# Designs tried in a protein design run: peptides against a protein of PDB entry 3EFO. Part 168

Target 1, 262 residues: chain A of PDB entry 3EFO
Amino acid sequence: SQLADLYKSCETDALINFFAKSAFKAVLHQPLKVIREILVNQTAHMLACYRKNCASPSAASQLILPDSMKVLPVYMNCLLKNCVLLSRPEISTDERAYQRQLVMTMGVADSQLFFYPQLLPIHTLDVKSTMLPAAVRCSESRLSEEGIFLLANGLHMFLWLGVSSPPELIQGIFNVPSFAHINTDMTLLPEVGNPYSQQLRMIMGIIQQKRPYSMKLTIVKQREQPEMVFRQFLVEDKGLYGGSSYVDFLCCVHKEICQLLN

## One batch from the design tools (peptide; made by RFdiffusion4, then SolubleMPNN)

Design b2_p20_8_s4 (from b2_p20_8, 10 letters changed)
Fold by OpenDDE base, seed 4:
Structure b2_p20_8_s4 (fold): chain B 262 residues (1-262), chain A 20 residues (1-20)
Amino acid sequence: as target 1 above (262 residues)
Amino acid sequence: MPFVPHVLIDMDELEELLAA
């Protein structure tokens, strides 16, 4: 059927780009609450249509996502949690305006990374491998106190260090003996000539090469004040200034789908 | 019914996680 073919060929990243630009344009003329409701409604309608017309019967307790849209909810939630649509007083108008303008000009690939950052477990680097480590889900639950993670969203780059990060890696990256000695005011990693440092720098370079904007590096120590900023990019978690966790959003979407179909 | 590969999410499981 036409519908089945449509869902098979659907490109979620393109949809998110479209929804983002549409929403960010709408903020100039519509209340944020309305915009958010529209986005949720559109999400629910698309998925309800699939469930009704394309999916096999399943239990009401199950959320059914076509494979092509398996990440639609998480990206949609990220969009909904963007500062442009949240408009919390803690975020300056200038910042919202800036991000709005950026997204309005972003291509599909850029917006994808922008809304859902790449989070890489740097502590797992194999210096003998040229492959990048597999990204992990952007949630605190995926962090480790023993780990070191690099987060990038095309605009910002964070190097997050757990309080129990291996001293060997710390020395390899920063040329200091311990976590306590790391200077978080640095925006550049020191040029430590060891293989691990070089590998990390290479990875950072690869990430940067794919992006149109230069990403400033922020070094973040776990449990220090700047970590609060970093946590905002863990987009699957509940937002500090509003917005649902990914799990909460799934529940919300599921309920709305059920309402549409009943 | 037309077949489209899909992902099933058990919402009951998710709700339990939220309750914990």
Scores: peptide ipSAE 0.145, ipTM 0.738, DockQ to the pose 0.790
Fold by OpenDDE base, seed 1:
Structure b2_p20_8_s4 (fold): chain B 262 residues (1-262), chain A 20 residues (1-20)
Amino acid sequence: as target 1 above (262 residues)
Amino acid sequence: MPFVPHVLIDMDELEELLAA
């Protein structure tokens, strides 16, 4: 059917880009609450329509997502949690205006990375391989005290180090003997020259490629105060300023779909 | 209608896991 074909051909990243720009344009003329409600309703309606017309019958307790939209909810939640759509006093008007303008000019690939960062477990790197490590989901639950992770969203880059990061990796990356000796004020990694350091730098270079903005590097130690900033980019977790976790959002969407179909 | 591949998420199971 025509409807089935539509869901098969749907490009979620393009859709999110469209929703983001539409919403960010609307903030100039409509209340934020209304805009957020519209986005949630649009999400629910699209998925309800699929469930009603395209999906095989399933239990009401199950959320059904077409493959083309399997990541729509997570990206939509990220959009909803963006500072542009939040009215918290802790967020300056300048920051909101800045991010609004940035997204308004972003292409599909840029907005995708912006809303859902790439989080790479670099502690698992095989120095003999030229392949990038597989990204993990952006949640604290995916971090490890023994791990080292690189996060990038097209604007910022973070190198997060667990408190129990291997000393040999610390030495390899920073040329210091231990975690305690790492200087978090650095914005550039030293050129140590060993295979691990070279591979990390290569990965960072690949991430920076084809990005319109130069990403500033921030070194983050687990359990230090600056980690709070890093955690804001773990977009699947609950937001500091009241944004829902991904799981909570799924529950919300499911509930809304059920209400639409009753 | 033609088959459209989809992902199923059991919300009851998910909620149970989160509650634990």
Scores: peptide ipSAE 0.146, ipTM 0.731, DockQ to the pose 0.765
Fold by OpenDDE base, seed 3:
Structure b2_p20_8_s4 (fold): chain B 262 residues (1-262), chain A 20 residues (1-20)
Amino acid sequence: as target 1 above (262 residues)
Amino acid sequence: MPFVPHVLIDMDELEELLAA
C-alpha cells in the first residue's frame, strides 16, 4: 500500500525536474553515456516495480504506466536527448553550458516547457478568436509544407515556414510577396497591421508573458540550413548523433522492463 | 497486490496531455 500511495502521488513534472537537475549536476563528474544509462535504468526500474507490485495483470507485450506517469517516457526521452546530455555539433559549448545552468534554476513548469516545446499551427489561426491554437506534437509528421508553425520552449522561439506556405499569409506576416522574399535574419516580425499579423503578435506576446526569459525569435525556412537547428526541437523524432525517437524510446523502456521482470 | 490505476500509452491521449 505504501508503494501504491507513492505511485498515486507521483507527479511526472516534478520527477523530470528532479532528474534533469540531478543529471545536469552529474555532468560535471560523470561521462554523459553513464548519466544517460542511469536515467534509463531508473525509469525502467520505477516502471518495473510498478508493474510487479501495483499493476493489474496484463500482457507482457504491453507497456503499463500508472496514471501519474502517463507522460513520463516522453519527457524522459526529451531529457535524454537534450544537448546537455547528448552533445550536438550544431550547439556550441557555450550554449550547452548556458542551458545547463538555466535548467539548474528552473521551476517545474519551466522545465516542462523547456524539454517539450509548444508547437502551434499558426496557419490555422482564426483572427476572430482570442484563443490560442491547439498545440501539435513536436514531430516532423505534424508539420506541413503548406503550413506555418510557431515553436517555443521558454528560451527560444521559432517561426517555421513551409516551402509552400500560403503567399497571402506570407504577405500578411512579412509584407513580402513570396516565400523567397522572406528575410530570415530578422528577429522581429514587422508591424504589418492586418488582423492576422496582429493575432500572431498577440500569441507571441502571450507566450512570452508567461515565461521568465526573453525568447529570441528565429525565422526558419523549410529546407534551408537553419532548419536543421529547428528540427532538433522536434523532440519526438529520431535525433541525430544517437538520439531516439519517442517510439524507439518506448520500445527500449519496455524491453528493459521485461528484462528486469524475467 | 495493491491496486493502482494504470494506462496503456495512447498516442492521441498523450497528444492531448502534452498540448495542455
Scores: peptide ipSAE 0.112, ipTM 0.689, DockQ to the pose 0.266
Fold by OpenDDE base, seed 5:
Structure b2_p20_8_s4 (fold): chain B 262 residues (1-262), chain A 20 residues (1-20)
Amino acid sequence: as target 1 above (262 residues)
Amino acid sequence: MPFVPHVLIDMDELEELLAA
């Protein structure tokens, strides 16, 4: 059927790009509450329609996502949690206007990375391998005090260091003896020249490729004040300004789907 | 309608995780 074919061919990243631009355009003429409700309803309706017409019967307690849209909810939640769609006094009008304009001009690839950052466990790097480390989910639960992670969303780049990061890696990256000696005021990594440092720089270069803006690097130590800024990009966690975690959003969507089908 | 491959998420398990 045409409907089944539609779900099979659906490109979630393109869909999110469309929804983002549509929502951000609507901000100028519609209340934020209405826009958010529309986005949630659209998500629920699409998934309800799939469950009703395209999926095999399953328990009501299960959420069914077509393979082509398996990441739709997480992206939608990221969109809903964007400052443009949040009505919070803590967010300046200028910041909202800035991000709105950015997204309105983004292509599919850029918006994908913008809404859901790439988080790489660089402490797992094999200097003998040409493969990039597999990205992890953007959640605090995926971080470790012993780890070092690189986060990028096309506009910002963060190097997060756990309080128990391996001294050998700290030495390799920063040429200092310990975590305490790392200067977080730097915006560039030192050219230490060892294989690990070179590989990290290579990875950063790859991430920067094809991005329209140069990502400024911020060094973040765990438990220091700047970590709060970094944590805002852990988009699957609960938002600082009242946005839901991914899990909470899934529950919300599931509830809405059930209501539509009952 | 034809079957479309899908991912199943057990919401009960997720809710339990949230309650913990």
Scores: peptide ipSAE 0.148, ipTM 0.741, DockQ to the pose 0.798

## One batch from the design tools (peptide; made by RFdiffusion4, then SolubleMPNN)

Design b2_p21_3_s1 (from b2_p21_3, 7 letters changed)
Fold by OpenDDE base, seed 2:
Structure b2_p21_3_s1 (fold): chain B 262 residues (1-262), chain A 21 residues (1-21)
Amino acid sequence: as target 1 above (262 residues)
Amino acid sequence: SLPELDGLVLPDGTVVVVDKG
């Protein structure tokens, strides 16, 4: 059917780009609450339509996502949690304006990375491999106190270090003997020159490649104050300012779909 | 490069199912 074909051809990243720009434009003349409601409703309606018209019959306990839109909810949740759409006094007007303008100029690829960061387990690097580590879900649950993770969203780059990060990796990356010796004020990794350092720098270079903005590196130690900033980029988790976790949002979407189909 | 985000069991018992047709 034409409708089925439409869903099959759907490009979620393009949709998110569209929704983001539409929402951020609407901020100028509509209440934030209304905008958020519209976004949720649009998501629910699209998925409800699919369930009704395209999907095979399924149990009510199932949230059916077309393959082409399987990541739509997570992106939508990220959009909803963006500071531009949050009415919190803790968020400055300047910051909202800045991010709004950034997104308004982003292409599809840029907005994809912006809303859902790339989180890489750097501690798993094989210096003998040319393959990049597979990205993990942006959640605290995927972090490890023994791990080192690189996060990038096209604008910011973070290197997060667990309190129990391997000293050998710390030495390899920072040329210091331990976690305690890492200077978090640095914005550039030292050129240590060992294979691990070289590989990490290569990965960072690849991530930076073809991005319109130069990402400033922030070194983050677990349990230090700057970690709170880093945690805001773990977009599947509950937001600091009341944003839903990914799973909570999915529950919300499912409920809305059921309501639409009843 | 995005991680797989399907196959979740939600807190309310909802199961996320990706329909490949």
Scores: peptide ipSAE 0.591, ipTM 0.938, DockQ to the pose 0.658
Fold by OpenDDE base, seed 1:
Structure b2_p21_3_s1 (fold): chain B 262 residues (1-262), chain A 21 residues (1-21)
Amino acid sequence: as target 1 above (262 residues)
Amino acid sequence: SLPELDGLVLPDGTVVVVDKG
């Protein structure tokens, strides 16, 4: 059907860019609550329409997502949790204005990365391979105390180290003997010169490539206070200033879809 | 570049299904 073809041709990243800019424009004229409700309703309506008109019959216990929109909910949840759409006293007006302006000028690729960061397991690097590590989902559940992870969202870059990170990797990256010796005040990795260090620097360079903004590097140790800032970028988890986890949001969307179809 | 999202079981028992058509 024509409708089925429409869903197949849908580009979720472009759609999210559109929704983000539309919402951020609407902030100037409409209450935040209304904007959030519209976004959720639009998400539910699109998916309900698919289920009704395009999808094969399915059980009520299933949330059916077209392949083209399989990541729409997670992006939408990230958008909903953005500070621009939140009215919290902890968030300054300047911060909201800043992020609003940033997103309003972002292209599709930039907004995609902004709303859903890349989280790379650096500890899995094979120095004998030219392949980059596969990104993992942005959730604390995907971290490991024995792991080292690089997170980037186009504006910020974090190197997160578990408390039990391998000493050999720490030595390779920082040229220090242990986790305790890592200086978290540094914004640049030392040029150690070994293959692992070189590969990490290469990966960081690739991530930075073609980004309009230079990403400042922040070194984060697990269980130290600065980790809280890092955790804010684990977008699938529950937000610090409100907002649902990804799974809770999916439950909400599913419920609304069911209501629309009943 | 995004990780694949499919087959999630939600707290309420809902199963996420990606329809490839």
Scores: peptide ipSAE 0.597, ipTM 0.939, DockQ to the pose 0.657
Fold by OpenDDE base, seed 4:
Structure b2_p21_3_s1 (fold): chain B 262 residues (1-262), chain A 21 residues (1-21)
Amino acid sequence: as target 1 above (262 residues)
Amino acid sequence: SLPELDGLVLPDGTVVVVDKG
């Protein structure tokens, strides 16, 4: 059907960019609550329309996502959890204004990365491989105390180290004997010169490539205070300032879809 | 790319189905 073809051709990243800019423009003249409701409603309507007109009959206990929009909910949730759309006193007006302006100027690729960061398990790097490790979901559940992860959202870059990170990797990256010796005040990795260090630097370079902003590197040790900032970028988790987890948001969307169709 | 969502079971019991058409 024509409608089915439309859904197949949908570019979720473009939609998110559109919704983000529309919402961030709307914050100037509409209440945040209304904006959030509109975004959720739009998401639900799009998916409800698909279920009604394109999808095969399914059980009410199923949330049907067209393949082209399978990541729409997660990005939408990330948008909803952005500080611009949150009314929390802990978030400064300046920060909201800053991020608003940033997103208003972002292209599709930039906004995609901005709302859903890349989280890379670099502790699994094969020094003989030139391929980037597969990104994992941005959730604490995907972290490991034994792991080292690189997170990037186009504006910030974090190197997160588990408390039980392999000493050999720590030595390879930082040229220090243990986790405790890592200096988290550094914003640049030392040039250790071993294959692992070189590969990590290469990966960081690739991530930085074609990004409009230079990402500052922050070294984060698990269970230290700066980890709180890092965790804010684990966008699938429950937000620090009241945003829903991804799974909770999916539940919400599903409920809304059912309401629209009943 | 994000991990597959197909078959994900939500806290309320909802099952996510990715329709590939």
Scores: peptide ipSAE 0.589, ipTM 0.939, DockQ to the pose 0.728
Fold by OpenDDE base, seed 5:
Structure b2_p21_3_s1 (fold): chain B 262 residues (1-262), chain A 21 residues (1-21)
Amino acid sequence: as target 1 above (262 residues)
Amino acid sequence: SLPELDGLVLPDGTVVVVDKG
């Protein structure tokens, strides 16, 4: 059907860019509560329409996502949890204004990375490979105390180190003997010169390529204070100022879809 | 590219299904 073809051609990254800019524009003349409700409703309606008109019959206990929109809910949840759409006293007007302006000028590729960061398991690097490691979901559940992870969202870059991260990797990256010796005040990695260090630097370079802003590197040790900032970029988890986890949001969307169709 | 979400089981028992058509 024509409608099915429309869903197949849908570009989620473009949609989220549109929704973000529309919502952030609406903030100037509509209540935040209304804006959030509209976004949720739009998400539910789009998916309900697909289920009704395009999808094969399925059990009510299933949330059916068209392939082209399979990541729309996660992006939408990230948008809903953005400080611009939150009415919390802890968030300064300046911060809201700043992020609003940033997103209003972002292209599709920029907003995609901004709302859902790239989280890479660096401890799994193959120094003989030129390929980037496969990204993992942005959740604490995907981290490991034995792991090292690189996170980037186009504006910030974090190197997160588990408390039990391999000493050999620590030495390879920082040229220090242990986790305790890592200096987190550094904004640049040392030029150690070994293959692992070089590979990591290359990866960081690739991530930085063609980005409009230079991403500042923050080195984060697990269980230290700066980790709290890092955790805010684990967008599938609950936010600092509330907001749903991704799974909770999906439950909400599913419920709304069922209500629309029953 | 985002990781695959197909087969995710939600807290309420809902199963996420990615429909490839």
Scores: peptide ipSAE 0.595, ipTM 0.940, DockQ to the pose 0.684

Design b2_p21_3_s2 (from b2_p21_3, 7 letters changed)
Fold by OpenDDE base, seed 4:
Structure b2_p21_3_s2 (fold): chain B 262 residues (1-262), chain A 21 residues (1-21)
Amino acid sequence: as target 1 above (262 residues)
Amino acid sequence: SLPELDGLVLPNGVVVVVDEG
């Protein structure tokens, strides 16, 4: 059907960019609550329309996502959880204004990365491989105390280290004997010169490539205070300032779809 | 790319189905 073809051709990343800019423009003249409701409603309507007109009959206990929009909900939730759309006193007006302006100027690729960061398990790096490790979902559940992860959203870069990170990797990256010896005040990795260090630097370079902003590196140790900042970028988790987890959002979307179709 | 969502079971028991059409 024509409608089915439309969904197949849908570019979710472009939609997210559009919704983000539209919402961030709207904050100047509409209440945040209304904006959030509109975004959820739009998401639900798009998916409800698909379920009604394109999808095969399905059980009410199923959330049907067209393949082209399979990541729409997660990105939408990330948008909804952005500080610009949150009315929390802990978030400064300046920060909201800053991020608003940033997103308003972002292209599709930039906004995609901005709303859903890349989280890379670099502790699994094969020094003989030139390929980037597969990104994991941005959730604490995907972290490991034994792991080292690189997170990037186009503006910030974090190197997160588990408390039980392998000493050999720590030595390889930082040239220190243990986790405790890592200096988290550094914004640049030392040039240790071993294959692992070189590969990590290469990966960081690739991530930085073609990004309009230079990402400052923040070294984060698990269970230290700066980890709180890092966790804010684990966008699938429940937000610090009241945003829903991804799974909760999916539940919400499903409920809304059912309401639209009944 | 995000991990596949197909088959994800939500806390409320809802199952995510990715339809490839």
Scores: peptide ipSAE 0.547, ipTM 0.934, DockQ to the pose 0.720
Fold by OpenDDE base, seed 1:
Structure b2_p21_3_s2 (fold): chain B 262 residues (1-262), chain A 21 residues (1-21)
Amino acid sequence: as target 1 above (262 residues)
Amino acid sequence: SLPELDGLVLPNGVVVVVDEG
């Protein structure tokens, strides 16, 4: 059907960019609550329409996502949790204004990365391979105390180290003997010169490439206070200043779809 | 750049299904 073809041709990243800019424009004229409700309703309506008109019959206990929109909910949840769409006293007006302006000027690729960061398991690097590690889901559940992860969202870059990170990797990256010796005040990795260090620097360079903004590097140790800032970028988890986890949002979307179809 | 969405079972028992059409 024509409708089925429409869903197949849908570009979710472009759609999210559109929704983000539309919402951020609307903030100037409409209450935040209304904007948030519209975004949720639009998401539910699109998916309900698919289920009704395009999808094969399915059980009520299933949330049917077209392949082209399989990541729509996670992006939408990230958008909903953005500070621009939140009215919290902990978030300054300046911060909201800043992020609003940033997103309003972002292209599709930039906004995609901004709303859903890349989280790379650096501890899995094979120095004999030219392949980059596959990104993992942005959730604390995907971290490991024995792991080292690089997170980037186009504006910020974090190197997160588990408390039990391998000493050999720590030595390779920082040229220090242990986790305790890592200086978290540094914004640049030392040029150690070994293959692992070189590969990490290469990866960081690739991530930085073609980004309009220079990403400042923040070194984060697990269980130290600065980790809280890092955790804010684990966008699939529950937000610090409100907002649902990805799982909770999916439940919400499913409920709305069911209501629309009943 | 986004990781592939794995099948999820939600706390309420809802199962996420990706339909490739």
Scores: peptide ipSAE 0.550, ipTM 0.933, DockQ to the pose 0.677
Fold by OpenDDE base, seed 5:
Structure b2_p21_3_s2 (fold): chain B 262 residues (1-262), chain A 21 residues (1-21)
Amino acid sequence: as target 1 above (262 residues)
Amino acid sequence: SLPELDGLVLPNGVVVVVDEG
């Protein structure tokens, strides 16, 4: 059907860019609660329409996502959890204004990375490969105390180190003997010169390439205070200010869809 | 690029299904 073809051609990243800019514009004229409700309703309506008109019959206990929009809910949840759409006293007006302006000027590619960061398992690097490691989902559940992860969202870059990260990798990256010796005040990695260090630097360079802003590097040790900042970029988890986890949001969306169709 | 959406069983028992059409 024509409608089915429309869903197949849907570009989720473009939709999120549109929704973000529309919502951030609406903040000036509408209550935040209303804006959030509209975004949820729009998400539910799009998916309900698909289920009704395009999808094969399915059980009510299933949430049907068209392939082209399979990541729409996670992006939408990230948008809903953005400080611009939150009315919390802990968030300064300046911070909201800053992020609003940033997103209002972002292209599709920039907003995609901004709302859903790239999280890379650096401890799995093959120094002989020119390929980037496969990104993992942005959740604490995907981290490991034995792992090292690089996170980037186009504005910030974090190198997160588990408390039990391999000493050989620590030495390779920082030229220090142990986790305890890592200086987290550094904003640049040392030029150690070994293959692992070079590969990591190359990866960081690739991530930085063609981005409009220079991403500042923050080195984060697990269980230290700065880790709390890092965790805010694990966007599938529950937000600091009470925003829903991805799974909770999906439950909400499913409920809304059922209400629309029953 | 976003990672692939793994199949999820939601806390309420709902199963996420990606439909390729």
Scores: peptide ipSAE 0.539, ipTM 0.931, DockQ to the pose 0.643
Fold by OpenDDE base, seed 3:
Structure b2_p21_3_s2 (fold): chain B 262 residues (1-262), chain A 21 residues (1-21)
Amino acid sequence: as target 1 above (262 residues)
Amino acid sequence: SLPELDGLVLPNGVVVVVDEG
């Protein structure tokens, strides 16, 4: 059907860019609560339409996502949790204005990365491979105490180190003997010169080359105070300011879809 | 691109299904 073809051709990243800019434009003229409700409703309507017209009959206990839009909900939740759409007093008007302006000028690729960061398991690097490691979902549940992860959202870059990170990797990256010796005040990695260090630098370079803004590196140790800032970029988790986790949002969307189809 | 969305069981018991058509 024509509708089925439409869903198959859907570019979710473009939709997110559109919804973000539309919502951020609306902030100037509409209450935040209304804007958030509209975004949720739009998400639910799109998915309800698919379930009704394109998908095979399914149980009410299932949330059906077309393959082309399987990541739409997570992006929508990230958008909803952005400071521009939050009315928390902890967020300054200036910060909201700044991020609003940033997103209003972002292309599709930039906004995609901005709302959903790239989180790479650096500890899995194959020194002999030119391929980037496969990204993991932006949730604390995907981190490992034994792991080292690089996070980038186009504006910020973090290197997160688990408390049990392999000493050999720490030595390879920082040229220090242990986790405790890593200086988190540094914003640059030392040029150690070994293959692992070189590969990591290459990856960081590739990520940076594709972005219009220079990303300052922040080194984060697990369980240290600065990790709290890093955790704000784990966008699938519950937000600091009361935003829903991805899982909670999916529950909400499912409920809304059911209501639309009843 | 984002990582693939694996089958997910939500806290309310709802199962996420990605329909490849």
Scores: peptide ipSAE 0.548, ipTM 0.931, DockQ to the pose 0.659

